# Peptides against a protein of PDB entry 4DOW: the designs that were tried, part 14

Target 1, 157 residues: chain A of PDB entry 4DOW
Amino acid sequence: TFSWVGRPLPNRKQFQQMYREICMKINDGSEIHIKVGQFVLIQGEDNKKPYVAKLIELFQNGAEVPPKKCARVQWFVRFLEIPVSKRHLLGRSPPAQEIFWYDCSDWDNKINVETIIGPVQVVALAPEEVIPVDQKSEETLFVKLSWNKKDFAPLPP

## One batch from the design tools (peptide; made by RFdiffusion4, then SolubleMPNN)

Design b1_p10_2_s3 (from b1_p10_2, 7 letters changed)
Fold by OpenDDE base, seed 2:
Structure b1_p10_2_s3 (fold): chain B 157 residues (1-157), chain A 10 residues (1-10)
Amino acid sequence: as target 1 above (157 residues)
Amino acid sequence: AEKYLLPDLV
C-alpha cells in the first residue's frame, strides 16, 4: 500500500499533484518512507533482478482514470542489462554491486509506484575508488560510469 | 512494468 506524505507541492501541471515523499506500507505493517532524490528497486521482468532507479518526481496523475500514483525516474542499468555485444566495452568484469547511469531518453521514465520494491543505497564513486564487495549485492550499489547505448563514459554531474 | 520501449535494447 502506498500513500502520499504531506501536502502537494506547488506546480503548474494540469492533472498532476506533485509530492516530496511517499509512504510504503509493507506486509508486517511497518512503513517505509521514500523521498524524491532517493534510490529504489523496481520490479523487473520474470526471473530478472529488480531495476534500479533514482526518484526524480513523485506525482499523482489525474490524467489517468482512475488517478495513479506515479514517479518519474532516472534509470540505472545493471551490467547484465547491457547488450551482450557491448559488454566488452567496459574492459573489465564488474562486481555485482556495480550499476551504470543510463544516459539515453529512449526509455519510459514514468513508473507506477506500485512497482517499487523498496529503497536501496547507491553510492557514486570516482574511477580510482575501489568498490567494497560483500555478499549482499543489493545492500549497497555503486556507480562510476554512464551507459549511452554506445559506450561507457564518466559519470554525469 | 517494462522500462524498455524497444525489446531489443537488452
Scores: peptide ipSAE 0.047, ipTM 0.726, DockQ to the pose 0.335
Fold by OpenDDE base, seed 1:
Structure b1_p10_2_s3 (fold): chain B 157 residues (1-157), chain A 10 residues (1-10)
Amino acid sequence: as target 1 above (157 residues)
Amino acid sequence: AEKYLLPDLV
C-alpha cells in the first residue's frame, strides 16, 4: 500500500499533483518513507533482478482513470542489462554491485509506484576507488560510470 | 522504449 505524505507541491502541470514523499506500508504493519532523490529497487521481469533507479518526481496522474500514483525516475543499468556485444567496452569485469547511470532519454522513465520494492543505497565513486564487496549485493550498489548505449563515460560531476 | 522489455536482464 502506497500513500502520499505531506501536502502537494506547487506546480503548473495540469492533471498532476506532485509530492516530495510517499509512504510504503509493508505486510508486518511497518512503513517505509521514500523521498524524491532517493534510490529505489523496481520490480523487474520474472526471475530477473530488480531495476535500480533514482526518484526524481512523485506525482499523482489525474489524467488517468482512476488516478495513478506515479514516479519519474532516472534509470540505472546493471552490467548484465547492457547488450552482450557492448560489454567489452568496459574493459573489465565489474563486481555484481556495480551499476551504471543510464545517459539516454529513449526509455520510459515513468513508473507506477506499486512497482517499487523498496529503497536501496547507491554510492557514487571515483574511477580509481575500489568497490567494497558486501555479503549481499543489494545492500549497497556503486556507480562510477554512465552508459549512453555507445560507450561508458565518467559520471557527470 | 520500455526498460522492462530488455532481454539480457538477469
Scores: peptide ipSAE 0.048, ipTM 0.718, DockQ to the pose 0.222
Fold by OpenDDE base, seed 4:
Structure b1_p10_2_s3 (fold): chain B 157 residues (1-157), chain A 10 residues (1-10)
Amino acid sequence: as target 1 above (157 residues)
Amino acid sequence: AEKYLLPDLV
């Protein structure tokens, strides 16, 4: 169950109400609050790891009936989401906790909040910094580079 | 499988 936290933010979009924070109520009754700017795991396909994204906007889409709770996101990609023929461009075998900033606009960046599994910590690192690898691949994720479907590049500012 | 590709960009 997802519920808005706080009052709607001012905006000029006809069918949208903008919010800063959403409350996710999980099975045991506890609540997790997620804010714009935080990182989340999003439900993936069968036998696939969850998708990773940064929340850019939280909004209720009043153009739909009934209204839908949505988010705009900045996508990240896992190494296994990169085409096999392009993986060699990284020049190394990344640890499981490494993700890449997706630097393309060909993906729909609107999601339903119901696909959010929960928050996740994402830490930006310089290329020379060591990624600490633990047994929990989803505890903390690390990003050093962007991926634009052609090559890897330095992380955007 | 591609993730959430826009129809006009597929």
Scores: peptide ipSAE 0.049, ipTM 0.694, DockQ to the pose 0.138
Fold by OpenDDE base, seed 3:
Structure b1_p10_2_s3 (fold): chain B 157 residues (1-157), chain A 10 residues (1-10)
Amino acid sequence: as target 1 above (157 residues)
Amino acid sequence: AEKYLLPDLV
C-alpha cells in the first residue's frame, strides 16, 4: 500500500498533485518512507533483476481514470541490460554492484509507484576509485559512467 | 514502461 506523506506541493499542472514523500507499507505492517531524490529498486520482468532509478518527481496523475500514484525517474542501467554487442566498449569486466547512468530520452520515465520495491543506496565514484568487494549487489550500487546506447562516458561533475 | 520491453534485460 502506498500513501502520500504531507500536503501537496504547489504546482501549475492541471491534473497533477505533486508530493515530496510517499509511504510504502509492507505486508508485515512496517512502513518505509521514500522521498524525491532517493534511489529506488523497481520491479523488473519475471526472473529479472530489479531496475534502478532515481526519483525525480512524485505525483498523483488525475488525468488517468482512475487516478494513479506515479513517479518520474532517472533510469540507471545494469551492465547486463546493455546489448551484448556493445558491452566490450566498457573495456573491463564490471563488478555486479556497478550501474550506469542512462543518458537517453527514449525510455518512458514515468512509473507507477506500486512497482517500487524499496530504496537502495547509490554512490557515485570517480573512475579510479575501487568498488568494495564484500558488499551485496543490492545493498550498495556504484555509478562511475553514463551509457547513451553508443558509448560509455564519465559522469558530469 | 518502455524499459520493461527490453528483450536483453537480465
Scores: peptide ipSAE 0.046, ipTM 0.723, DockQ to the pose 0.243

Design b1_p10_2_s4 (from b1_p10_2, 7 letters changed)
Fold by OpenDDE base, seed 1:
Structure b1_p10_2_s4 (fold): chain B 157 residues (1-157), chain A 10 residues (1-10)
Amino acid sequence: as target 1 above (157 residues)
Amino acid sequence: AEKYLLPALT
């Protein structure tokens, strides 16, 4: 289950209540608090790895009946999400832990918080920095570049 | 294919 933490943030958006933090209650009764600015894994399609995103906004969508707990996200993409015909543009075979900042706005970036699996660590690296190999592929993810559907580019500031 | 279509299916 998901519940808001704290008071709504002041905003002028009609039908929206914004929050800084949400609480995710796990089966064992423990709680994980996730804040705006943190990175999360989001449930993907069957037989696909979870999506990766950075939380930009947490809000209750009052335009829906009943209201829905939502988030606005900045998407990342895994290498295997890049079209096969364009993967060669990277010029290297990336490790499994590498993800890419999606530098387009054509994807819907509003999600239901119930699709959040949990938090994940994402570390930005310079191009010359080596990506450490983790035992767990989802323990820490690394980003060096952006992807704009045309080519790879340096990570935006 | 568009990303994040699961909510529409659930």
Scores: peptide ipSAE 0.053, ipTM 0.722, DockQ to the pose 0.109
Fold by OpenDDE base, seed 5:
Structure b1_p10_2_s4 (fold): chain B 157 residues (1-157), chain A 10 residues (1-10)
Amino acid sequence: as target 1 above (157 residues)
Amino acid sequence: AEKYLLPALT
């Protein structure tokens, strides 16, 4: 169950109410608050690891019937999502914890909050920094580079 | 929850 936290932010959009924070209630009764700017895991395809994204906006979409709780996101991509024929462009075998900033606009960046699994920690590193190998998968993810479907590049400023 | 289907990278 998802519910908005706080009052709507000032907004002139006719059918949308924007929020800073959302509450995710889990089956055991506990609550997790997720804010704009944080990173989340999103339900992916069958037999695939969850997608990773940064929350950019949280909003109620009143243009839909019934209204939907939505988010706009910045996508990240896992190494295994990159075509096999292009993986060599990285020049190394990345650890499972490494993800890449997706630097394209061809993916829909609007999601339903119902697809959010939970928060995740994402740490940005310089290219020369070492990713800790003792950390468990999905506990902490690391990003060094962007991917634009053609090549890897330094992270956007 | 509905699962997202993202375009395959080319």
Scores: peptide ipSAE 0.041, ipTM 0.718, DockQ to the pose 0.825
Fold by OpenDDE base, seed 4:
Structure b1_p10_2_s4 (fold): chain B 157 residues (1-157), chain A 10 residues (1-10)
Amino acid sequence: as target 1 above (157 residues)
Amino acid sequence: AEKYLLPALT
């Protein structure tokens, strides 16, 4: 169950209500609050790890019937999502916790909040910084580079 | 929950 937290933010978009925070109630009755600017795991395809994204906007889309709770996101990409033929461009075998900033606009960045699995910690690192590897957990993910479908590059400012 | 289909990377 997802519910809005707080009052709607001012906006000019017809049929939309903007919010800063949403509450996710899980099976045991506990609540997790997720805010704009945080990172989330999103339900992936069968036999695939969850997608990773940064929340940019939280909004209710009143143009739909019934209204939908939605989010606008910045996508990240896992190494295994990159085509096999281009993985060599990284020049190294990344640890499991490394993800990449997706620097393209060809993906739909609007999601339904019901596909959010939960929050996740994402830490930006300089290329020379060592990623602390914990093969037993994906509690923290790390990003050093962006991916634009052609090559890897330093993170955007 | 609904699963997303992202465009295939080339």
Scores: peptide ipSAE 0.040, ipTM 0.716, DockQ to the pose 0.785
Fold by OpenDDE base, seed 3:
Structure b1_p10_2_s4 (fold): chain B 157 residues (1-157), chain A 10 residues (1-10)
Amino acid sequence: as target 1 above (157 residues)
Amino acid sequence: AEKYLLPALT
């Protein structure tokens, strides 16, 4: 169950109400609060790892029937999501915890909040910094580069 | 839509 936290933010968009925070209630009764600017895991295809994204905007879309709780996101991409024929462009074998900033606009960046699995920690690193790999789980993901479907590039400031 | 297709599938 997802519910808005606080009053809607001022905005000019017709049929949309924007929010700063959303509450996710889990089966055990616990609550997770997720804010704009945080990183989340989003449900992927069956037998695939969840997608990774940064929340840019939280809004209720009143133009839909019934109204939907939505988010706009900045996508990240996992190495295995990159086409096999282009993976060599990285020039190295990345650890499983490395993700890449998706620098294209061809993907729809509007999601339903009900597809959010939960929050995740994403840390930006300089190219020379070593990614600390945790063999136990993907507690933290790391990003050094962007991917624009043609090549890898340094992260934008 | 290329990546996020779940709403159409579920």
Scores: peptide ipSAE 0.050, ipTM 0.720, DockQ to the pose 0.115

Design b1_p10_3_s1 (from b1_p10_3, 3 letters changed)
Fold by OpenDDE base, seed 2:
Structure b1_p10_3_s1 (fold): chain B 157 residues (1-157), chain A 10 residues (1-10)
Amino acid sequence: as target 1 above (157 residues)
Amino acid sequence: SPTPLPMPVA
């Protein structure tokens, strides 16, 4: 279950109430708080790894019936989500921990919060920085580049 | 059931 944390933020959008934080209650009764700006794993297809996204907005969508708890996100893509015909453009075999900033507007960036599996750590690195592959950083994802469906590019400052 | 893939913005 998901519930809003705190008071709604001031905004002028009709039928929407914005929040900075949401609480997800886990089966064992424990709670995880997720804030705008954090990275999350989103439920994907069967036998596929979850999608990765950065939370940009958290909002109650009152235009829907019933009202929905939603988020706007910045998508990331895993290497294996990139078309096979274009993977060679990277020029290297990325480690499993590497993800790419999705630099396109063709994907709907609105999600229902119930698709959130949980938080994940994402660290931005410069292109020349080495991605650590030890057990200590196994759960951490790293982003160096963007992907715009045409090519890879360094992340903008 | 799995979550649908991100859909194109209409």
Scores: peptide ipSAE 0.020, ipTM 0.610, DockQ to the pose 0.032
Fold by OpenDDE base, seed 1:
Structure b1_p10_3_s1 (fold): chain B 157 residues (1-157), chain A 10 residues (1-10)
Amino acid sequence: as target 1 above (157 residues)
Amino acid sequence: SPTPLPMPVA
């Protein structure tokens, strides 16, 4: 179950009410609050790892009947989501914790909040920084580069 | 040190 937290943010969009925060109610009764700017795991396809995304907007889409709780996201891609023929462009074998900023506009960046599995920690690193792999960071994902379907590039500042 | 991620424009 998902519910909005707080009052709608001011905006001029005709059929959309924007919010800063949403609450996920878990089956055990606990609640997880997720805010714009946080990173989340999105339900993937069968037998595939979840997608990774940064929340850009949270909004209720009043253009749909019934109104739908939605989000706009910035996608990340896992190394295995990159075409096999282009993986060599990275020039190294990345650790499983590394993801890449998806720098393309061809993907639909609107999702239903019901596809959100939960929050995830994403840390941006400089290319020369080593990705730590220890007990405490096993669930942390790291991003150094962007991927634009043609090549890898350093993250923008 | 970890660097902040940019805010995407959408």
Scores: peptide ipSAE 0.023, ipTM 0.622, DockQ to the pose 0.359
Fold by OpenDDE base, seed 4:
Structure b1_p10_3_s1 (fold): chain B 157 residues (1-157), chain A 10 residues (1-10)
Amino acid sequence: as target 1 above (157 residues)
Amino acid sequence: SPTPLPMPVA
């Protein structure tokens, strides 16, 4: 169950109400608050790991019947989502915790909030920084590079 | 220290 937190933000879009925060009620009855700017895991397809995304906007789409709670996101991509024929371009074998900024606009960046599994921590690192692998960082994902379907590139600072 | 992420691009 998802519910908006707070009052709608000022917005001139006729059929959209924008919010900065949403509450996710999980099975045990506890609540998780997710805000714009945070990173989330999005439900993947069968036999696929969840997608990773940064929340750009939270909005209710009043043009739909019934109205839908939606989000606009910036996608990240996992290494295994990159075509096999192009993985060599990375020049190394990344740890499982590494993800890549998806630098393409061909993916629909609108999602239903019901596909959100929960928040996740994403940390941007410089190329020379080591991705830690320990119990404290096991749930943390790391990003150093972008992927534009052709090549990898350093993240701009 | 971690670097800032770039602004989201649609």
Scores: peptide ipSAE 0.024, ipTM 0.627, DockQ to the pose 0.367
Fold by OpenDDE base, seed 5:
Parts: structure tokens; sequence; C-alpha cells
Structure b1_p10_3_s1 (fold): chain B 157 residues (1-157), chain A 10 residues (1-10)
């Protein structure tokens, strides 16, 4: 289950209440608090790894009946989510831990919080920096580049 | 050392 933490933030949207933090209760009864600005794993499709996203907004959509707990996100993409015909543009075989900043507006960036699996650590690296593999950072994802469906590019400063 | 990610564009 998901519950809002704290009072709604000031906003001018008539049918939306914005929040800074949400609490997700796990099966064992423990609780995880997730805040705007953190990175999360989103439920993927069948036989696919979870999506990776950065939380931009947390809000309750009062226009829905009943109201829905939602989030706006910045998407990341895994290498295997990139079309096979375009993967060669990277010029290298990335490690499994590498993800890419999705620099397109064609994807819906609104999600239901119920699709959130949990938090994940994402670390930005310079293009020349080495991604640590088979180390303590096994569960950490790394981003060096953006992907805009046409080419890879360095992250903006 | 890791660098910070770009801030979200509002």
Amino acid sequence: as target 1 above (157 residues)
Amino acid sequence: SPTPLPMPVA
C-alpha cells in the first residue's frame, strides 16, 4: 500500500494535490519512504526488467474517480530497450549496470505509484570514467549518456 | 568521482 507523507505542497492545479514524500508498505510490514528527486524501479512488462525513472512530482489526481496516487518521472532506458539497429551507435558493449537518460517526449511520464517496485541507486559518471563491475555496486546503476532515439550524447552540464 | 545528474527541467 501507498500513503502520502506530510501535508500537500502549495500548487495551483485545481484537481491535483502535490506531495514531497510517499510511504510504501512492504509485505513484511516494513515501510520505505520515497521522496521527489529519488530514483525508482517501475514494474516492467512480461519477461522484461523493470524500468528506471527519477521522480519529478508526486501528486494525487483528483480528476480521477476514485482519486489516484500518481507520479511524474524522468525516464531512463536500458541498453536492451534501444532498437537493435541503433545499438551500434554506442560504439561499445556496455555493462549491464549502464542506463541512459531518455531525452524524448514521446513517452508518457505519468505513472501510478502502484507500479513502483522500490528505490534504486543511480550514479552519473563522466564518459571517460569506468563503471565498476562485479563489486559492491552490483545493485547500483550508472549513467554517462543520454539517448534521443537518434544518437547518444553526453549528459548536459 | 561521480557527478550529479542534471536537475529536472520544469
Scores: peptide ipSAE 0.025, ipTM 0.620, DockQ to the pose 0.395

Design b1_p10_3_s2 (from b1_p10_3 with P2A I5L)
Fold by OpenDDE base, seed 4:
Structure b1_p10_3_s2 (fold): chain B 157 residues (1-157), chain A 10 residues (1-10)
Amino acid sequence: as target 1 above (157 residues)
Amino acid sequence: SATPLPMPTP
C-alpha cells in the first residue's frame, strides 16, 4: 500500500499533483517513507535482480481512471543487463555491487509506484576508489561510471 | 493487474 505524505507541491500541470514523499506500508504493518532523490529497487522479471533507479519526481496522474501514483526515475543498469558483446569494454570484471548510470533516453522513465520494492543505498565513487566488500556494505550499491550503449564513461563531478 | 516493467520507448 502506497500513500502520499504531505501536501501537494505547487504545480501547473492540470492533471498532475506532485509530492516530495510517499509512504510504503509493508506486510508487517511498518511504514517506509521514500523521498524524491532517493534510490529504489524496482521489481524486475522473474529470476532477475531488481532494477535500480533514482527517484526524480513523485506525482499522481489524475488523467487516468483511476488516478495512478507514479514516479519519474533515472535508471541504473547492472553489468549483467549490458549486452554480452559490449561487456569487454569495461576492461575489468566488476563486483556484484557495482551499477552504472544509464546515459540514454530510450527507456521509459515513468513507473508506477507499486513496482517499488523498497529503498536502496547507492554511493558514487571515484574511479580509483575501491568498492568495499564487507558485512556493512553488502546492501550498498556503488556507481563509478555511466553506460550509454556504446561505451563506459566517468561520472561527471 | 500485472506489475509494469520498464520498457524501451518506440
Scores: peptide ipSAE 0.012, ipTM 0.572, DockQ to the pose 0.028
Fold by OpenDDE base, seed 1:
Structure b1_p10_3_s2 (fold): chain B 157 residues (1-157), chain A 10 residues (1-10)
Amino acid sequence: as target 1 above (157 residues)
Amino acid sequence: SATPLPMPTP
């Protein structure tokens, strides 16, 4: 169950009410609050790892009947989501914790909030920084580069 | 060392 937290933010979009925070109620009765700017795991296809995304907007889409709780996201891609023919462009074998900023506009960046599995920690690193792999960081994902379907590039400032 | 991620263009 998902519910909005707080009052809608001011905006001029005709059929959309924007919010800063949403609450996920878990079956055990606990609640997880997720805010714009946080990173989340999105339900993937069968037998695939969840997608990784940064929440850009949270909004209720009043243009749909019934109104739908939605989010706009910035996608990240896992190394295994990159075409096999392009993976060599990285020039190294990345650790499993590394993800890449998806620098393309061809993907639909609108999702239903019901596809959100939960929050995830994402840390940006400089290219020369080593990705730590220990028990405490096993659930942390790291991003150094962007991927634009043509090549890898350093993250913008 | 955590570096802030850029905000994507709208």
Scores: peptide ipSAE 0.022, ipTM 0.619, DockQ to the pose 0.337
Fold by OpenDDE base, seed 2:
Structure b1_p10_3_s2 (fold): chain B 157 residues (1-157), chain A 10 residues (1-10)
Amino acid sequence: as target 1 above (157 residues)
Amino acid sequence: SATPLPMPTP
């Protein structure tokens, strides 16, 4: 289950109430708080790894019936989510921990919060920085580049 | 069950 944490933020959007934080209640009764700006895993298709996204907004969508708890996200893509015909453009075999900033507007960036599996750590690196491969960082994802459906590019400052 | 990636916006 998901519940808002704190009071709604001031905004002028009709039928929307914005929040900075949401609480996930886990089966064992424990709770995980997720804030705007954090990275999350989103439930993907069967037999696929979860999608990765950065939370940009958390909002109650009152225009829907019933009202929905939603988020706007910045998508990331895993290497294996990139079309096979274009993977060669990277020019290297990325480690499993590498993800790419999705630099396109063709994907709907609105999700229902119930699709959130949980938080994940994402670290931005400069292109020349080495992605650590030790077990200590196994759960951490790393981003160096963006993907715009045409090519890879360095992340903008 | 798994939820799909949000559909592309036309």
Scores: peptide ipSAE 0.012, ipTM 0.582, DockQ to the pose 0.033
Fold by OpenDDE base, seed 3:
Structure b1_p10_3_s2 (fold): chain B 157 residues (1-157), chain A 10 residues (1-10)
Amino acid sequence: as target 1 above (157 residues)
Amino acid sequence: SATPLPMPTP
């Protein structure tokens, strides 16, 4: 279950209440607090790895009946989510821990918070930095480049 | 060292 933490933020959007933090209660009864700016895993399709996203907004959509708890996100893409015909543009075989900043506006960036699996650590690296693939970084994802459906590019400054 | 990610825009 999901519940808002704190009071709604001042905003000018009709039918929306914005928040800074949400509480996720998991199966063992423990609670995880997730804030705007953190990275999360989003439920993927069957037999697929979860999507990766950065939370940019948390809001309740009062236009729906009943009101829905939603989020706006900045998407990342896994290498295997990139079309096969364009993967060669990377010029290397990336480790499984590498993800890419999705630099396009064609994806719907609104999600239901119910699709959030949990938080994840995402670390940005310079192009010359090596992605560590060891036990300590097993759960950490790394981003070095953006993907704009045409080519890979350095992360925006 | 890790570099901060840019702030995404809605």
Scores: peptide ipSAE 0.022, ipTM 0.620, DockQ to the pose 0.378

Design b1_p10_3_s3 (from b1_p10_3, 4 letters changed)
Fold by OpenDDE base, seed 2:
Structure b1_p10_3_s3 (fold): chain B 157 residues (1-157), chain A 10 residues (1-10)
Amino acid sequence: as target 1 above (157 residues)
Amino acid sequence: SATPLPMPVA
């Protein structure tokens, strides 16, 4: 169950009400609040790891009947989501915790908030920084590079 | 039950 937190932001787009925060209620009755700018896991295909995304906007789409709670996201990709024929372009075997900024506009960046599994920690690192691989940081994902379907590139400043 | 892959925006 998802519910908006707070009132709509003042600068509304046509047919949209924008919000800063959403509340996700889980089975045990506890609540998780997720804000714009945070990273989330999105439900993926069967037997596949969830997608990773950064929340850019939270909005209610009033053009739909009934209105839907939606989000605009910046996608990330896992290494195993990159085509097999292009993985060699990375030039290294990444740790399981590494993800890549998806720098391409071919993916729809609008989602239903219902697909959100929960928050996840994503840390941006410089290319020369080492990704820590220990039990304490196993839940944290790290991003060093972008992927634009052609090659890997350093993240912009 | 799984959500579909991100769809092309085009």
Scores: peptide ipSAE 0.014, ipTM 0.608, DockQ to the pose 0.032
Fold by OpenDDE base, seed 5:
Structure b1_p10_3_s3 (fold): chain B 157 residues (1-157), chain A 10 residues (1-10)
Amino acid sequence: as target 1 above (157 residues)
Amino acid sequence: SATPLPMPVA
């Protein structure tokens, strides 16, 4: 169950109400608050790991009947989501915790909030920095580079 | 975080 937290933010979109925060109620009765700017896991396809995304906007789309709770996101991609023929461009075998900033507009960046599994920690590192792979960081994902379907590139400063 | 994550470009 998802519910808005706080009052709608000012915006000029006629049929959309924007919010800063949403509350996710899970099965044990506890509540998780997720804000714009945080990272989340999105439900993947069958036999696939969840997608990773950064929340850009939270909004209710009143143009739909019934209204839908939605989000706009910045996508990240896992290494295994990159075509096999292009993986060699990385020049190394990345750890399982590494993800990449998706620098393309071909993916729809609008999602239903019901596809959100929960929050996730994403840490940005410089390309020369080592990704810590230990038990303490097993739940943390790391990003060094962007992927634009053609090549990898360092994240802009 | 050693490197700040870029903000989405509008």
Scores: peptide ipSAE 0.014, ipTM 0.581, DockQ to the pose 0.367
Fold by OpenDDE base, seed 4:
Structure b1_p10_3_s3 (fold): chain B 157 residues (1-157), chain A 10 residues (1-10)
Amino acid sequence: as target 1 above (157 residues)
Amino acid sequence: SATPLPMPVA
């Protein structure tokens, strides 16, 4: 169950109301608040790891019937989501915690908030920084590079 | 209803 937190932000888009924060109610009765700018896990295919995304906008789309609670996201990709024939371009075997900024516009970046599993921590690192792989960091994902379907590149500034 | 997945646009 998802519900908006706070009042709608100033917005001139017809049929849309934008929000800063959304509340996700969990089965145990607890609530998780997720804000624009945070990172989330999105429901994936059967037996596949969830997608990773950064929330760019939270909005209710009143043009749909019934109105839908939506988000616009920046996608990230896991190494295993990259085609096998292209993985060699990285030149190294990444740890399981590494993800890549998806630098393409061929994916729909609008999602229904019902697909959100929960928040996740994503940390941007410089190329020379080591990804920590210990018990305290297992729940954290790290990003150093972007992927544009042709090659890996440094993260955008 | 089934959970929607991200869809390619191109």
Scores: peptide ipSAE 0.015, ipTM 0.601, DockQ to the pose 0.029
Fold by OpenDDE base, seed 1:
Structure b1_p10_3_s3 (fold): chain B 157 residues (1-157), chain A 10 residues (1-10)
Amino acid sequence: as target 1 above (157 residues)
Amino acid sequence: SATPLPMPVA
């Protein structure tokens, strides 16, 4: 179950109410609060790993009946989500924790909040920085580059 | 130190 936290933020979209935070209730009754700006795991297709996204907006779409709780996101991609024929363009074998800023607009950046599995930590690193892998950071993802379906590029400053 | 992510385009 998902419910809004706090009052709607001011916006000028006719059929949308924007929020800063949403509450996700888990089966055991516990609650997880997720805010705009945080990173989340999104349910993958079939048996694929979850997608990674940064929450840009949280909004209720009042144009739908019943109203739908939605989010606008910035997508990231895992290395294994990149076509095999293009993976060589990275020029190295990335660690499993590395993800890439998806620099394309071909993916719909609106999701239903029901597809959110939970929060995840994403840390941006400079190209020369080593991705740390320890017991505390095993679940942390790291981003150094963007991917635009053609090539990899350094993250914009 | 961590590098800040660019501002996303929504």
Scores: peptide ipSAE 0.012, ipTM 0.579, DockQ to the pose 0.361

